# Peptides against a protein of PDB entry 8YR4: the designs that were tried, part 246

Target 1, 309 residues: chain A of PDB entry 8YR4
Amino acid sequence: PRGSPALQLVVLICLGLMGLERALNVLVPIFYRNIVNLLTEKAPWNSLAWTVTSYVFLKFLQGGGTGSTGFVSNLRTFLWIRVQQFTSRRVELLIFSHLHELSLRWHLGRRTGEVLRIADRGTSSVTGLLSYLVFNVIPTLADIIIGIIYFSMFFNAWFGLIVFLCMSLYLTLTIVVTEWRTKFRRAMNTQENATRARAVDSLLNFETVKYYNAESYEVERYREAIIKYQGLEWKSSASLVLLNQTQNLVIGLGLLAGSLLCAYFVTEQKLQVGDYVLFGTYIIQLYMPLNWFGTYYRMIQTNFIDMEN

## One batch from the design tools (peptide; made by RFdiffusion4, then SolubleMPNN)

Design b2_p28_7_s3 (from b2_p28_7, 16 letters changed)
Fold by OpenDDE base, seed 3:
Structure b2_p28_7_s3 (fold): chain B 309 residues (1-309), chain A 28 residues (1-28)
Amino acid sequence: as target 1 above (309 residues)
Amino acid sequence: SSLEEEEERRRREEEERDARVAALAEAL
């Protein structure tokens, strides 16, 4: 943010905390591996207790694998509130100034409530898009890249290749299926709005409906609209289940291939039992943020459409 | 499951946002 050195410092601290989250995403599986290896070796209690305490502390900082519930993420979100408010207010003032530059004829053709709704949608679309890109999309892609590098360097090139192919296929299928699904969601939302409009029109004309004894006819028309909506809702929901199942199958195949390869290398004494547990834990940890990627992609598309209007 | 819960949460957030925009439009 130009003009406030304090907010610039907060942005730098938030970027530093994002870097710390990426480091925690590598360290937590490593410490868990070390616990499993120490347990397998029947190591002395003092070494085990120190490693367990360190792991629990790192896991508290990281949170539930999504990072969203971790202390570092909560601290980042808290510090970012002031930056978001500054950005939102700046965009809102730019939209408001632009609306005042528009011709009187443009304002006379629109209700003040519609103009304000356009301004609020514009502000929230820009601020939301930036937040999704910076805090969800970029960190998730960074974690995947870090994971590929880590597995390629510390395990074998084959593990890096499995993770690369699995994540690339996952992302590609997520995009393709989400774009396909967006058509069903748009049709559902259009029919929802039409069903709501019909209910509002019937209620606003209640006296006329009563006068003509047309209540049964309006109820039947509303029922037909609900049935048509539910048919589109089912297609939207079924397409989501198909997305989730496709994602689960891709991760399951990647986990299977990598776990079998890891088990083979443990049998050859090239890896330890803890490294098998590390691989499974790390893949599940990468999967948790990726579940939301389809939602983020759709949010980005919606925000672009809201910016074009 | 988590994507469905977030779609439902987003639908609620969109409905709450549309309700806030409507309330703001009525307050002007």
Scores: peptide ipSAE 0.022, ipTM 0.542, DockQ to the pose 0.682
Fold by OpenDDE base, seed 5:
Structure b2_p28_7_s3 (fold): chain B 309 residues (1-309), chain A 28 residues (1-28)
Amino acid sequence: as target 1 above (309 residues)
Amino acid sequence: SSLEEEEERRRREEEERDARVAALAEAL
């Protein structure tokens, strides 16, 4: 935002908060490990109490344990509202200016409300795409990279390899299955629009329907359209369950392989019991934002298609 | 999680519903 130094400062603060979230994602598992190790060693209460208090404070800043958004994420989202509004308004004005530059023939072929709806979709698509890229996709990829580096440096290189293979397979399958699912979603949305149009046409022609006593016929036609829609909805929903289950299996296999390897190294006294707990906690923590990756990818694709129209 | 996909689906279905109601109100 070149016109407001205040908004530029807010963007820098939001980027700093995103960096802090990445640091918290590493520190929280480490502090939890340290608690487990101190409990195992029967350490003095003062050291344990300080480490527990520090962990709880870091966990409050991070969030994520109970589906709660952390304080840092909430503060980032709050500060970003003004930046989003500025960006949306700028895109909206650019689209509106471009619509005024279009030929009279293009405007005469469209209703004013259809033109406005296209402009609103275009604005929402651009701003949505940017928000998903900056706040969801990039941070998730950063957390994966940080995780691979962390496990490769502080654990055996085999742990870094397991995380790399698990996350690479997860992302690849998420993309492939989401692209496959997009066909079913498009078919569902097209049939939903057709079903709604039929209901609207029947209601607009209510007098004609009453004149011919055709209410039973219109109800049966609407029922057939609903059944056809529900058949496509079922395919869309079943494809989502298949995606989620495939994702869960990949993470489960990665967790199994890494947990068995960690347990083996603990039995050989190369790792502590806390390191086993750290690995499991960290993998589950990486799974949480990744579960949304299919949604983000779908939103990005939808927003991209809505920008081309 | 299916829940925020379902909330954002609901929000998009509401925004698409409102955009379709607005387009219907302008078509009338």
Scores: peptide ipSAE 0.019, ipTM 0.539, DockQ to the pose 0.303
Fold by OpenDDE base, seed 2:
Structure b2_p28_7_s3 (fold): chain B 309 residues (1-309), chain A 28 residues (1-28)
Amino acid sequence: as target 1 above (309 residues)
Amino acid sequence: SSLEEEEERRRREEEERDARVAALAEAL
């Protein structure tokens, strides 16, 4: 943000906190590994208690295990509110200024409420897109890269390859199935709008409908529109289930392959029991934000469409 | 899930906002 040194500092702090979240995503599994190894070795209580306390503190900072948001993420979100508000207001003023620069003929052809709705949708879409890119998409991609590097350096290169193939396939299938699903969602939204418009038109023409005793005919037309909508809604919902199941299968196969390989290396005494637990924990941590990637991609795509309209 | 509920809630809040803006535009 230009013009506010305080907001620039807040952005830098938020970026620093995002870096800390990435470090926590590596450290938490490592400390959990160390606990399992110390328990297996029957280590002294003092070493175990220190490692457990450190793990719990790091887990409080990270969050995510119980669906709770971590302290670092909450602090980042809190600090970002002012930056988001500044960005939103700036985008809103730019859109509003641009609307005022448009020809009087463009404004006379549109109701003031429609113009305001376009401005508000445009602002929401840009602000939403920026938020999803900065706080969800980029961090998730960074966590994947860090994960591949970590497993390639501290484990066998085969683990890095499994994670790479699993995540690449997951992302590719998520994009392809989401693009396919978008057709059903567009058809659903178009039919929803048409059904709503028909209901509004019938209610606005209520006197005419009463005069001709056409109530039964309008109800039947509305029922047909609802049935058509529900048929499209079912396709949209079924396509989401298919996406989620496809994602679950890809992660399940990656987890299976990596867990079997890890178990094998533990039996060969190349890895410790804690390293098996680390792998499973780390893959689950990578999966949690990815589960929403299809939603983020769809929202990004919707926001682009809403900006073009 | 929480994000679909949040997206549906956001859509309802946008529809309520659009309805309020439309009602405000009809009242002007």
Scores: peptide ipSAE 0.014, ipTM 0.462, DockQ to the pose 0.443
Fold by OpenDDE base, seed 4:
Structure b2_p28_7_s3 (fold): chain B 309 residues (1-309), chain A 28 residues (1-28)
Amino acid sequence: as target 1 above (309 residues)
Amino acid sequence: SSLEEEEERRRREEEERDARVAALAEAL
């Protein structure tokens, strides 16, 4: 944001809050580990109560309960509203200026409502893409990298390798299957529009259909179009289930391999019971943002195509 | 641009068509 030092400060605060979210993603599992270890050791109540209170406070800052965004994420989102509005307005003014530079022949060939809708879509696509990159993709990749580093440094190198392989396979399969399913979704949307268009054409031509007593024929053609649509819808929906199940299987296998390895090291007294709980909680924390990654990737891909056109 | 313009034209033709069908349904 050039020209507003206040908005530059807000961007820096938002980046600082994003860094704090990454720190909380590491600290919350660590404090939970420490609680389990202190409970196992039968530590004095004062130490336990302080650690539990600190954990609950950190968990409030982080969020990640059933659909609850943390205080830090909410504060970041709140502060970012002004930056988003500034960016949106700047993009909108750039698009509007560019539209005024276009030839009179271009303007005469388009309805004013078309031009406004193109401008609104372009503004939404650019601001959406930027927001998804900065607030979803980059933080998720950072959390994965931090997780790999953490498990490689504080656990055995095998844990870092399991997390690396699990997350790399998850991301790769998410991208590949999302790109594959995009074809089915486009085919479904095209057939939906064609089916709707046929229904509308039949109703607009109602007098002609009635004159030829062709109502049964138009109903049958509409039924065939619906059956064709449902065949494409099924492929789209089945491809989504396949994506979700593939993602679940990769995380399940990573959780299984790492949990068995943790349990083994606990039996060898190389790790504590709390470290087993740490691994499970940390993997689940990494999984939560990744569950939406296929949706974010698709939205980014759509918004990127919308910017090229 | 051309494919999105064609999808957007199709969507507008569909919205104008739906508005005509709604107007026809109100006239019946």
Scores: peptide ipSAE 0.006, ipTM 0.371, DockQ to the pose 0.054

Design b2_p28_7_s4 (from b2_p28_7, 16 letters changed)
Fold by OpenDDE base, seed 5:
Structure b2_p28_7_s4 (fold): chain B 309 residues (1-309), chain A 28 residues (1-28)
Amino acid sequence: as target 1 above (309 residues)
Amino acid sequence: SSLEEFEKKLEEEERARDARVDAIAAAL
C-alpha cells in the first residue's frame, strides 16, 4: 500500500506470520512424533509433560490444519482487515471515478444482467447451507455424542467429561458469540446498501453531476460513506476473528487436559500409546467441521429473520 | 481461515449479492 507506512508494516508482519505458520506445520508433526517416541520408551513424566504441553501450545498456534483457525492465522486475518479495507476502498473509488468519466450510454445497458445472478446465488447459498447442515453439522454432533459414549466406556470417565465440557462450551460460545456478532453484520449490510444506493443515485444523475462539475464532491461523499462502512466491516470481521480464536482456545484447553491425562495413564500402563494417538486425532477430527458451525448458525438465523419480515 | 474465508467469501457473496441487488434496484 503506497502512502501508509503503518499498513506496510502490517503487511510485513502478516508475511512474517505466514512464515511462522510454515514453521509450525513442520514443528507440530515433529513434536507429535517425539511424544509417541517418549511414550514408547517409557520416558520420565517430566519430559513427557513438557513435550505434550509444548505440542499443545504449538497446536494452539497452528490450529487443526487447513480447516481450523489457529492463533497465528487469526492474528494474521485480524491484521489483514485494515490492508483489505485500504485496497477495497482504493479499488471502489477508482471504479467510481472511472464510471463518472464514462458516457451515459454505458450505464443503461449493463445493470439488468447482474440482477438475475443474485437471486440465483441467494438460492444456491441457502441450498448449500441446508446441505452443509445435513452432511456436516448433524454428523459432527452425532460424532461428539458417540465420542463421549466411547471415551466414557473404554477410557476413564474423566475423558468423557473433558470431551463433554469442551464440546458443550464450544457450541455454547459459538452460538452466543454468533448472536452477538449478528448485530455488527446487520449494521454493516445496512450501511453497505446505503453506500451503494448513494453511488447508484450519483451515477443515475450523471448528467446533472457533470453539468455542475460536481464529480469531485460526489467522489468525496462516496469516500466518506466507504469509511463509515469500513468502520462497521472492521467490527464484523474482528468479531469473526474473536469467534474463531475463542473456538481455538476452547479446543486447545480440551486438547491440553485430555492429552496430559492420556499421557499420564500411558505412563501408568493403563492405556497404550495408540490410545494417546486416537484421542488426539479424534479431538482434532471433531474440531475441523465445528469450525464452520458459526457461519452456518448465522446464516440460518439471518434466513429465519428474513423469513419473519 | 476456511471459516473466515468462507464467511468472508459469503460476506463477499452477500456483499456481491447486496451490491448486485442494489445494482438491480438501480437497474429497475
Scores: peptide ipSAE 0.011, ipTM 0.459, DockQ to the pose 0.277; fails the geometry check
Fold by OpenDDE base, seed 2:
Structure b2_p28_7_s4 (fold): chain B 309 residues (1-309), chain A 28 residues (1-28)
Amino acid sequence: as target 1 above (309 residues)
Amino acid sequence: SSLEEFEKKLEEEERARDARVDAIAAAL
């Protein structure tokens, strides 16, 4: 933000907190590994208690593995409110100024409600796109890259390859199935609006429908519109279930391959029991943000379409 | 379930926003 050094400092603090979240995503599994190894070795209580206390504190900072509920994430979100409000107000004022520069003929041809809806969609699309890119998509991709590097350096190149192939296939299938699903959702929304318009028109023309005794005809036409809507709704819902199941299968296969490889290396005494638990914990932590990736991708795509209008 | 609940919550938030825009447009 040009003009407020305080808001620039808040942006830098938020970026620093995002870096801290990435560090916590690596440290929490490492401390959990260390607890399992110390328990296996029957280490002295003082070392175990210190490691457990440190793990619980790091887990409080990180949150439940979702990233969204951690103290650091909540503090980041709280500090970002002022930056978001400043950005939103600036975009809104730019859109409003641009609307006033438009020709009188453009204003006379549109209702005030349509103009406000365009202004609100434009402000929402810009602010939403920036928020989802910076706080959800980019951090998730960074966590995947950090995960691949970590497993490649500290375990074996084979683990890095399994995570890379699993996450690449997961992301690719999520994008492809989400783009396919978006067509069904648009068709559903168009049919919902058409069904609602018919119901409103029939209710507004109630006297005319009564005069012609056309009630049975209007009810049957509304039933046909509902059946057509429900057929599109079913396709939309079934496509979501297919997405979730495809995602679950890809993660399940990656977890199976990596868990078998971990178990094999533990039997050969190349890895400890804690390393097996670390792998499972880290993959679950990567999976939690990725489960939302389809929603983020759709929101980004919607925001791009709304910015072009 | 969580993705569907979040999509539903987003659609409810979009509807609540559209209803606020319509209420502002009706008050003008």
Scores: peptide ipSAE 0.009, ipTM 0.430, DockQ to the pose 0.792
Fold by OpenDDE base, seed 4:
Structure b2_p28_7_s4 (fold): chain B 309 residues (1-309), chain A 28 residues (1-28)
Amino acid sequence: as target 1 above (309 residues)
Amino acid sequence: SSLEEFEKKLEEEERARDARVDAIAAAL
């Protein structure tokens, strides 16, 4: 934000908190590993209690419980509200200024509600795109890269390869299936608008429909439009289930391959029991944000289309 | 399920935004 040192400081704090989230994503599995190893070794209570207390504190900072975002993520989101509001207001004022610079012929040809909708969509698309890129996409890609590096350095190159192949396949399939699904969603939305337009037209022409006793005919036409809509809705919903199932299969295969390899190395005494638990915990942590990636990708794509219009 | 809930929430937010725009357009 140019012109406000306070908002620049808030951006720097938010970037620092994002770095802390990345560190927590590595540390939490490591501390959980250490607990399992200390339990296996029957270590002194004082060392175990300190490690457990440290783990619980780090887990509170990270979050990842059912429905709870971590304290650090919540604090980042809270601090970012002022930066978002400043950015939104700046974009809105730029769009509004640009609209006032447009020719009178452009304004006379458009409804005020359409102009306001363009301004709102433009503001929302830019601010939404920026937030999703900076706070969801980039951090998730960073966590994947950090994960690949971590497993390649501290385990074996085979673990890094499994994570790389699993994540690359997951991302690729998510993009491809989401792009395929977008066709069904567009067809559904087009048919919904057409069905609504028919209902409105029939109701506006109520006197004519009544005069010709055509009520049963208009009801049947509306029923046919609903059935056609529901057929497209079913394709949209079924394509979403297929996306989710494809993602779950890739996760399941990656978890299976890596867990079997971990178990094998534990039986060969090359890894400890805690390292098996670390792998499973870390993989699940990488997959939590990836479950949302298809939705983020669609939102980014929609926001780009809304910026081009 | 989580992606469906988020898509549903996004569609609810989009409908709520469109309803606000339509309410502003009806008040003008």
Scores: peptide ipSAE 0.009, ipTM 0.442, DockQ to the pose 0.639
Fold by OpenDDE base, seed 1:
Structure b2_p28_7_s4 (fold): chain B 309 residues (1-309), chain A 28 residues (1-28)
Amino acid sequence: as target 1 above (309 residues)
Amino acid sequence: SSLEEFEKKLEEEERARDARVDAIAAAL
């Protein structure tokens, strides 16, 4: 971004965080291998616990892979909001100024039917998302129940309890934080519609705006409306990052508790090294669909708000 | 990432749709 040294620094930090994500993608498997080796060698508990804790910390920074948001990714997304807003506002103002330069013939030539077709694509995508959600939510809940039963029967009851508490807390926090986020989305959408209506009214009256040489005044009013909108958009986007980070923290705590307990039982020769691998893999497999569920629930809430306005 | 890219691509498709609806509402 030209003209703001602060946003240039944010871009450099975001590029540095992207490099860190690539380093984590290599380090996490290495630390996981080291845990498996230490378990096989029957290493002392202190060395094992430190390596497990370090692995879970690195996994918290990385996230669970495709569809899971790690701390580093969330921090990058959070910092990038201001860069995106600066770029969006610049593009919107360039489009708006260019539309005021266009002739009446360009405005009259665009058919009302294109607007309607874009609205209809919206409603069809909502209905498709609702169906996809119902068909993915039910299997995900089934996988959680199967997981709790499996770990309660084949492992110690403590593993089933950890999975139950982790998934229950994850679902509860996802719902509560999403309902809280919905207020920010409603406020954002209301201000977006008001900003849009102002742009439309200005462009419909472009002949009057040109007659009074008020083009610069209308562009400045539109800029102020965009700044107000972007203040609400930032709250919406920051609330999403908070949700993703809360979800990552809950899974990180579940992975920490279960991995330490599993490692302890392997040291007592009650479980095998393969059982440690199983637990870690299974928790990550449960997490991936749940993260998608949180997103789809957020999309439904957005689309219901957009239908209420 | 794919989900934030898909939300961001959906928000970019919604914003591109909304910018098309805005460009079309601004063209109306």
Scores: peptide ipSAE 0.010, ipTM 0.422, DockQ to the pose 0.168

